# Designs tried in a protein design run: peptides against a protein of PDB entry 2N1D. Part 42

Target 1, 169 residues: chain A of PDB entry 2N1D
Amino acid sequence: EVKVKIPEELKPWLVDDWDLITRQKQLFYLPAKKNVDSILEDYANYKKSRGNTDNKEYAVNEVVAGIKEYFNVMLGTQLLYKFERPQYAEILADHPDAPMSQVYGAPHLLRLFVRIGAMLAYTPLDEKSLALLLNYLHDFLKYLAKNSATLFSASDYEVAPPEYHRKAV

## One batch from the design tools (peptide; made by RFdiffusion4, then SolubleMPNN)

Design b1_p14_2_s4 (from b1_p14_2, 7 letters changed)
Fold by OpenDDE base, seed 4:
Structure b1_p14_2_s4 (fold): chain B 169 residues (1-169), chain A 14 residues (1-14)
Amino acid sequence: as target 1 above (169 residues)
Amino acid sequence: MLVVPEPQDLDFEP
């Protein structure tokens, strides 16, 4: 079991996100105002601006690419609540070739890190590589926590219309 | 102290 530690600052948001969707029957506004691609790009640029070496920059880019790939693979199958399925279906119908990292935003990206540990357990990485990856994942999570005020807001959600409720039973 | 459920307990679509 590979454990990815969620920052304590972000755990309350996961609860709020869950509550907004499952209990308040709201939906995250899609396409996201700031999508996963943009968030990852900002992180990469942030790391670059901190005076990283070329090798470190390369590593960051690889991690960003990896997170993006994991997100795109896992979003539809592992990161959505049942209530969000009709919305996802609509997105797929309207944008069949668009990666979900260009559609979804920070809340769903954060959900990835709740599940990514299980996926990493099946990834053929040596101990050193895994440790390095985990360090970057934790670093990225800290970045999300640092920018949580701008990345996570209930105002990015909206009450689902009655028509949606009839689809999302 | 804030009591927060563990994220692993969140019910995502399987």
Scores: peptide ipSAE 0.037, ipTM 0.713, DockQ to the pose 0.109
Fold by OpenDDE base, seed 3:
Structure b1_p14_2_s4 (fold): chain B 169 residues (1-169), chain A 14 residues (1-14)
Amino acid sequence: as target 1 above (169 residues)
Amino acid sequence: MLVVPEPQDLDFEP
C-alpha cells in the first residue's frame, strides 16, 4: 500500500468533520461555496506564481487533473459517511451529469487523501513516476494545510432537518 | 497530550 501522509494540522479537521456529520448530524452545505474544481485551480495558480518552469507547470496540471478524476470516481463510493448518503442521492437526482468536483468542497476533498493511497497501489506507474506523484500530492496537502483557515470551517455545515434523519438513520 | 484518531479509522462508506 502506498502511504499518503496527512499533515498534522489537518488531522484535527478530519476528526471535526467526522464529528459534525456522524455525531452532530450536520451536513456540509451543497453545492459548496468553494468547490473542488476551484480549490485545485487555486493550487495550480499558486504553483505558477512561485516561478515554476514550464515543465513543472505541466506536471502540476496533470496532477490537478488526476486529483479531480480520482475525486469524481471515489466520492460516491468511498468518501461519504452513511449519514451523507441521502444528500448524495439528492445531488445525483438533481444533477446527474455534474462532476462531484463541482458540487463538493474542501472537507470531502481532504477525505480523498485518506483513501487514495490504496488506489495508487494498483496504478500502473513506474517507481519514479509514483514518487513524483506522491511528492505533488504531499505538496498539495501542504497547500491545504496552509489555507486551512479559509478552506475548513464548521460554519459550512448545517443541522439536518428531522425529515432527513428519518432517511439516514 | 492530544490523542487524535488516524484518518484511516474514520467510518467512510466502503
Scores: peptide ipSAE 0.036, ipTM 0.687, DockQ to the pose 0.108
Fold by OpenDDE base, seed 1:
Structure b1_p14_2_s4 (fold): chain B 169 residues (1-169), chain A 14 residues (1-14)
Amino acid sequence: as target 1 above (169 residues)
Amino acid sequence: MLVVPEPQDLDFEP
């Protein structure tokens, strides 16, 4: 088992996110004001500004690229609640060639880290490589926690219209 | 660094 620890500061948000969608029948506003691509870019720039070596900068870029790829692959099948499926279908229809990292934002990105551990458990990574990856993932999560006030807000959600409820399963 | 696995069709649950 690969353990990806979610910072305690962000765990309540996962609950709020779940509540907003599943109980309050709200949807995250799409396209996101700040999408996953932008968040990852900000993180990379943040790490660069801290005076990392060239090797560390390269590693950060690889991690960012990897997170983006995982997100784009997993969003539609593993990171959505049932109530969000009609919205996702509409996004696919309107933006058929756009990666979901350009559409979705911080809440869905955070959901990735709930699932990514299980996925990494089946990857052919040696112990050293896995440890290095986990360190960067945890570092990124700490970055999200540090910027949580601007990245996670219930005001980014809105009540789904009546017609949407008829489509939702 | 990351190897993308084949995703499974599962709804997200907290």
Scores: peptide ipSAE 0.024, ipTM 0.661, DockQ to the pose 0.464
Fold by OpenDDE base, seed 5:
Structure b1_p14_2_s4 (fold): chain B 169 residues (1-169), chain A 14 residues (1-14)
Amino acid sequence: as target 1 above (169 residues)
Amino acid sequence: MLVVPEPQDLDFEP
């Protein structure tokens, strides 16, 4: 397994997210007010504003594209708690052609990095390429941590109605 | 200090 280190500042949020969904039976409000696409775009622009060379800008764009692709592939199968499945099904029915990166937001994006390490373990990357990728992933996670106050909030969750509970059992 | 479980302990649906 490839270890992707989650910043210590964000680990408590993962626990809060888990608690909100599984214990408090709340759901993240969808579509997200700030979706994954927007977060990644902001990150890319942030990196560009710091005076990156053309090559570095290209690398950032590739990393952003990669994160987006991984998220869209893994969201439905790897990143949801059981309680969230009915909500996901409703999203698929209402928006069948929309990538999940346009629907979901920061909490689910952060969940990706809990699982992405295992996925990277069987990707055909040499040691140097993997190290470079990991550096960018950690840099992105640092960006999330830096902006955590605006990206992660319990106010983005809402109590699931009784009707939803019947669907979730 | 609050003890925070490791992310691998979170049960996302596989």
Scores: peptide ipSAE 0.038, ipTM 0.671, DockQ to the pose 0.108

Design b1_p14_3_s1 (from b1_p14_3, 4 letters changed)
Fold by OpenDDE base, seed 5:
Structure b1_p14_3_s1 (fold): chain B 169 residues (1-169), chain A 14 residues (1-14)
Amino acid sequence: as target 1 above (169 residues)
Amino acid sequence: SIIEKLLKQLKELL
């Protein structure tokens, strides 16, 4: 298994996110005011503004593209709690061609990194490539932690209405 | 889900 360390300041948020959805029966407001695409774009621009070389810029773009693709593939099948399934179905019906990275935001993106470590264990990466990837993943997570005040907020959640509860398991 | 299982463990440690 490949260990991807979640910053300590974000671990409590994962618990709060879980609690908001599963126990308090709230839903993250969709479409997200700050979606995954914009978060990744801001990160890439942040890295580019720090005086990176062309090669480093290329690497950042590849990492961003990889995270986006992995998120879009994994969101519907691996990153949602059961209570969120009706909401996801509604999103698919209303926006069938939209990538989920344009709909969902930081909380769901963070959930990806709980899962990504195990996924990387099955990728045929050499030691150098894996180390480089891990460095960028940890760097991105540090970026999320640094901007956590604007990216993670309970105010982005709303109590699900009674009609939603009838559809939810 | 695997996420819920991990989060359950994490919650107990926080």
Scores: peptide ipSAE 0.030, ipTM 0.680, DockQ to the pose 0.031
Fold by OpenDDE base, seed 1:
Structure b1_p14_3_s1 (fold): chain B 169 residues (1-169), chain A 14 residues (1-14)
Amino acid sequence: as target 1 above (169 residues)
Amino acid sequence: SIIEKLLKQLKELL
């Protein structure tokens, strides 16, 4: 199988994220104060500032674009807990043409990397392409871990109102 | 599937 390893620094956050939503019945504040688009842009700029060659810079841009598109496709069907479904429906109604990468933030982006390994296993990839992809994915995850103090916070969640509880099953 | 298409595209870009 294709394994995408989540940094140890971020594994506890996935548990906290799950707890906040499913057990504490809280919702991540949307639209995100720092959305997925901005996170990916910051990463790309960070990599470019590190003195990468033109070829490496091109690769970073393509990886960022790929992560963004993959997130936008996967968010609604694969990355949400059941309790978050009414919120997602409201977002679609209020922002019908906005990509979810402009609405959601770091916690939901991190959830993508929990799922991506299994998806890669079903797609034939040559060894070189897979190795390169995995290297960039792990590099990005390392970036998230390095900036975790500013990207992941329980203060970005809020208790869902009583009316919301009636809509969520 | 859409997922497979995206992964294929990513493969081609990298």
Scores: peptide ipSAE 0.023, ipTM 0.639, DockQ to the pose 0.165
Fold by OpenDDE base, seed 3:
Structure b1_p14_3_s1 (fold): chain B 169 residues (1-169), chain A 14 residues (1-14)
Amino acid sequence: as target 1 above (169 residues)
Amino acid sequence: SIIEKLLKQLKELL
């Protein structure tokens, strides 16, 4: 298994996110005020403005596209807690053609990086290519940590209504 | 889920 290290600053947030949903029975407000697409776009622009001179095998745009694709594929099946399933069903019904990267935000994107390592182990990448990809993923996570005060907030969650509680544990 | 299990472990370490 390929290990993707989560920055120490973001580890407490993962716990808070889990607690808000599973224990406090809250839901992340959807559609997100700042969705995954916008976060990735901001990251790409940030990298371009920094004037990186490194000649990497993967371009920033390719990494962004990859993260977006993985997120859109894995959100519905791998990144949701049981309590969030009814909300997801409502989103699919209301926005059947919208990619989930346009609906969900930073907390769910961060959850991807808890799972993505195992998926990368099955990719047909050589050692060098995988190392380069991991460097970009870690760089992106550092970016999330740097902007964590803006991207991660309990105020983006709300208590689920009583009728919702009857739909899921 | 796998994520929940991992997060529970993480919480115990914090």
Scores: peptide ipSAE 0.030, ipTM 0.677, DockQ to the pose 0.031
Fold by OpenDDE base, seed 2:
Structure b1_p14_3_s1 (fold): chain B 169 residues (1-169), chain A 14 residues (1-14)
Amino acid sequence: as target 1 above (169 residues)
Amino acid sequence: SIIEKLLKQLKELL
């Protein structure tokens, strides 16, 4: 398995996120106030503002696009806790054509990076390509860590109503 | 899988 290192300051958030959903029976407020698309856009703009070369800028854009697509593919089947599935079903019913990167936010995006390593293991990447990809992924994770105060907050969650509990397994 | 295809595409672009 390819190891994607999560910044230490974000690891506690993953635990809090899990606790909010599974133990406290809360749900992340959807649609997200700041969705995955906007987070990735902000990252790309941040990288551009730091004076990257044209080639580096292109690479960042491609990585952003890749993360977005990967998120959209993985969200429904791999990134949700059991308690969140009724909410996801409601989102699909209300927004059938919307990519999930426009609905979900930072917490679910971070969950992607917990799973991506295993998927990379099945991809025929040479050592150089893998190292480069990992560098970009780690760079993005560092960005999330730097902005964690604004991206990750328990206030973005809410207690699920009794009606939700009835349909949640 | 679709995931593998996406990652392969990313490899080609980087």
Scores: peptide ipSAE 0.023, ipTM 0.624, DockQ to the pose 0.163

Design b1_p14_3_s2 (from b1_p14_3, 7 letters changed)
Fold by OpenDDE base, seed 4:
Structure b1_p14_3_s2 (fold): chain B 169 residues (1-169), chain A 14 residues (1-14)
Amino acid sequence: as target 1 above (169 residues)
Amino acid sequence: DIIKELLERIKKLL
């Protein structure tokens, strides 16, 4: 299986994220104070500031666009824990025309990279193409790690109310 | 396929 290496700085967060939601029955506050769109925009700007060539800059933009689209496709079906399903339903009802990249934030974005490896296993890609994609994905993950202190915090979660528990599986 | 499309876009640049 294709392995997307998660930076060591972010591995503990994945556990905390899982624990907060599944064990502590908390929910990530939505809409996110810093949504996926914003994170990707910041990343693109960061890469731009690093003095990328025109081609590299455009490549980053394409990667950002790709991640955004992939996130929007995968969020509802692949990235949510069962406990988060009622919240997602509420979001869809309240914001039917909003892409999920404008609603969700870093924790859910990070989950995408946990799942993408399995997805890539089902996608026929040559070794060189796969390596190239992985390099870009890892580069973005490194960016998330660098900014982990501001992007990942348990304070962005809150205990779900009792009425929510009744809706949740 | 988003991934394939992304790869094709990147390949054109590199």
Scores: peptide ipSAE 0.095, ipTM 0.744, DockQ to the pose 0.085
Fold by OpenDDE base, seed 3:
Structure b1_p14_3_s2 (fold): chain B 169 residues (1-169), chain A 14 residues (1-14)
Amino acid sequence: as target 1 above (169 residues)
Amino acid sequence: DIIKELLERIKKLL
C-alpha cells in the first residue's frame, strides 16, 4: 500500500464528516458554497504567489488538473456514504452535464485522499515518480489543513428532511 | 506532465 498521510489536523474532520452524514443523518449542502474547482484554483494561486519557478508552477497545474479529474471520476462511485446516494442521484438529475468538482466541496475532496493511496499501489510507478507524486499530494493536503477553518464546517451540513429519510434509510 | 500521467492512470484503474 502507498501511504498518503492525512494531516492530523484533518483526521478529526473525517470522523466528524462521517458522523454528520451517517449518524446524524445530515447532508452536505449542495451545491457547495466553495466547490472543488475553486479550492483547487485557490491552491494553484497560493502556490503561484509563493514565487515558484515556471517549472514548479507547471507541475502544480498538472497536479490540480489531475486531482480534479480524479475527483470527478471517483466521487459518485467511491466517495459517497450510502446515506448520500439519493442526494447524488438528485444532483445528477439536476446537473446532468456538470462535473462533480463544481458541485461538491472540501469534505468530499478530502475523502478522495483516503482512497488515492490504494489506487497508486495498483499502478506501476518507479520510486522517483511515486515520491514526487506523494510530495505534491501531501503539499496540497497541507494547504487544506492550513485553511481547514474555512473549508470544513459542520454548518455546511443540514438535517435531511423526513422525505429523504424514507428513501435513504 | 508526469504527475498528470500518473493521475490519469489512477482514473483508468477504476
Scores: peptide ipSAE 0.058, ipTM 0.702, DockQ to the pose 0.659
Fold by OpenDDE base, seed 2:
Structure b1_p14_3_s2 (fold): chain B 169 residues (1-169), chain A 14 residues (1-14)
Amino acid sequence: as target 1 above (169 residues)
Amino acid sequence: DIIKELLERIKKLL
């Protein structure tokens, strides 16, 4: 397994996220007020403002594109708790062609990084390439941690209505 | 594999 280190600032949030949904039966409000696309865009712009070289800027853009695509592939099948599945079904019905990176936000994006390490373990990569990718992934996670006050909040969740409970697992 | 594709792109920067 390839270890992707989650910043200590964000580890408690993963627990809170799980608790809000699984135990408190709340749902993240969708569509997100700040979706994955916007978060990644802000990150890319942040990196550009730091005076990166052309090569580094290109790399950031590629990493952003990769994270976005990976999120869109993984969200529906890998990143949702069982309680969230009826909500996801409703999203698909209402927005069948919308990428999930335009619907979901920071909490679900963070869940991706819990899974990515295992995925990387099955990808044949040389040591240098893997190290470079991990550096960018960790850099992005550091960005999320830096902006955690605005990206992660229990106020973005709401108690699921009784009718939702009736159709939820 | 999107990650593999991404890494191939990054390799060009090494």
Scores: peptide ipSAE 0.106, ipTM 0.755, DockQ to the pose 0.088
Fold by OpenDDE base, seed 5:
Structure b1_p14_3_s2 (fold): chain B 169 residues (1-169), chain A 14 residues (1-14)
Amino acid sequence: as target 1 above (169 residues)
Amino acid sequence: DIIKELLERIKKLL
């Protein structure tokens, strides 16, 4: 089984995120003040500023593009808790053609990496290719951990109104 | 290129 290692600093956030949504009946404020697109762009720029060669810069761009596309495909079907479904429907109605990477933020992006390991297991990959991919994914996760104070905050959530509760049950 | 291909393959599994 392919395992994508989540940084220890971010593991508690996954629990808090789950608790905020499912137990406390809160919703992440949308559109995110810092969306997935901006996070990925900042990461790419960060990597470029670290003195990477043109070849490595190209690889980072491909990884960023891949993560973005993977997120946009997975968000609506795999990354949402049941309580978030009405909110997602509202987003689709208000922004039908906008990619979800422009709407959602770091918490939902992090949820993606909980799922990606299983998806990698379903695809035949040689050891070298898998190691390379995992290295990039882990590098990005380390970036998220380094910037976790600004990317992950309970203040980005708010209690859902009573009207929303009726839609969610 | 290889990373793009790998991620594309994952997408196709969805």
Scores: peptide ipSAE 0.054, ipTM 0.704, DockQ to the pose 0.617

Design b1_p14_3_s3 (from b1_p14_3, 6 letters changed)
Fold by OpenDDE base, seed 1:
Structure b1_p14_3_s3 (fold): chain B 169 residues (1-169), chain A 14 residues (1-14)
Amino acid sequence: as target 1 above (169 residues)
Amino acid sequence: DIIKKLLEQLKKLL
């Protein structure tokens, strides 16, 4: 098994996120005030400001692009709790052409990294390539941890209205 | 290109 280690600072948030939605029946406010696109852009700019070489800058851009694309593919089918399905359907109806990276934010992005490890286990990657990918993924996760105070907050959630409960599967 | 390639391979597993 390929393990993508979640920083200890972010592990409690995954529990809180799960609790807010599944137990407290709350929903993350959409569209996110800071969406995945913005988070990834900030990360890329942060890395570039650290004096990376041209080759390293290119690699960061590829990582950002890849995470974005992977998120957009995974969000609807793999990253949502059952209670969030009606909200997702509404987003699709109202914004059919919008990538989910422009709608969702940090909590859902973090959920992506919980799934990546299992997927990597089924991908034939040489040791060097896998190590390189893991290094970038962990670097990004460290960035999320450093900015966790602004990216993860229970105040970004709200109690779902009664009419939502009726259509929730 | 390596990172892009790796992430594209991940998409094939979905």
Scores: peptide ipSAE 0.043, ipTM 0.713, DockQ to the pose 0.671
Fold by OpenDDE base, seed 3:
Structure b1_p14_3_s3 (fold): chain B 169 residues (1-169), chain A 14 residues (1-14)
Amino acid sequence: as target 1 above (169 residues)
Amino acid sequence: DIIKKLLEQLKKLL
């Protein structure tokens, strides 16, 4: 397997996220107050502010674009807990043409990185390319960790109404 | 562009 290291600062959040939804039967408030698109944009701007070269800036933009595209494909099929399925169905019905990166936020984005490592194992990548990709992914994860206080909060979740609970359990 | 291509390859695995 290819290991994508999740920063230690974010690992507890993955547990809290799981607990809020699967055990406490809460839902992340959608559409997200800060969606994946905005998070990626902020990251790109953050990298630019650090005085990177044009080449490094280009690479960051490609990573951002790639993460966004991958998230949009993976969200519905791989990143949701069972309890979230009815909510996702409602989102699709209300916003059929909206990319999920404009709807979901940091918690679901972080879940993507839990899956990426396993998928990379099935991708024919040379060692150098794989290392480069991992470096960029880890750099982004470090950014998430740095901003975790604002990106990850239990206050972004709410108790699902009784009618939802009946259809989701 | 290589990073984007790599991520696109991941998409193909789905």
Scores: peptide ipSAE 0.047, ipTM 0.718, DockQ to the pose 0.647; fails the geometry check
Fold by OpenDDE base, seed 2:
Structure b1_p14_3_s3 (fold): chain B 169 residues (1-169), chain A 14 residues (1-14)
Amino acid sequence: as target 1 above (169 residues)
Amino acid sequence: DIIKKLLEQLKKLL
């Protein structure tokens, strides 16, 4: 299996995220104050400001586009906890044509990287190509870790109302 | 080009 290493700074957040949703019965506030699209855009701009060559800039843009697309495909089916399903249904009803990268934020984006390694294992990639892709993914994760104080906060969650609990069986 | 190709391969698995 392909290993996508989550930075140590973000591992505790994955636990907190799980706890907030599943045990404390909270929900991430949607639409996100800072959505996935914005996070990826900020990352791309950050990389550009570091003086990258045109080739490196192109590669970053492709990685950003790929992460976005992968997130949009995976969010509804793979990245949500059971308790979040009613909220997702409401989002689909209210925003039927909006990509989920415009609705969800950093916590759900981070969940993607817990799953991506297994998917890459089924991709016929040579060692060099896989290493290159992993380098970009890890670089993005390092960016998330660097900005974790602003991207990940329990204050972005709220206690689900009693009405929601009745739907979330 | 390489990154684009790799990401395209990933999309096919979804």
Scores: peptide ipSAE 0.034, ipTM 0.701, DockQ to the pose 0.510
Fold by OpenDDE base, seed 5:
Structure b1_p14_3_s3 (fold): chain B 169 residues (1-169), chain A 14 residues (1-14)
Amino acid sequence: as target 1 above (169 residues)
Amino acid sequence: DIIKKLLEQLKKLL
């Protein structure tokens, strides 16, 4: 299996995220204060400010676009806990034409990288292509770790109301 | 376009 290493600093967050939703019955506040689009844009700008060449800047843009697209496809089908399904349905009703990258934030984006490794194992990629992709993905994950204090917070969650619990049973 | 293409391939596996 292809292993996408998540920074150790972010692994506890995945557990906290799971606990907040599954055990504490909380929901991430939507629309996110800082959505996936904004996070990816900040990353791209960060990479640009680090003195990347034009070619590297182009590559970063492709990575950002790819992650965004992958997130938008995966969110509704693969990244949500069962308790989050009613919320997702409400989001679809309220924002029918909006990509989920404009609604959801860092916690859900991070969940994407938990799944991507297994998916890559079934993709017919040569060693060079796989290594290139992994390098970019790891670079982005390192960026998330560096900014974890602002991107991942339990204060972005709130207790679901009783009426929501009725929908989530 | 290689990274985008690779991620697109992943999308097709869903």
Scores: peptide ipSAE 0.042, ipTM 0.716, DockQ to the pose 0.616

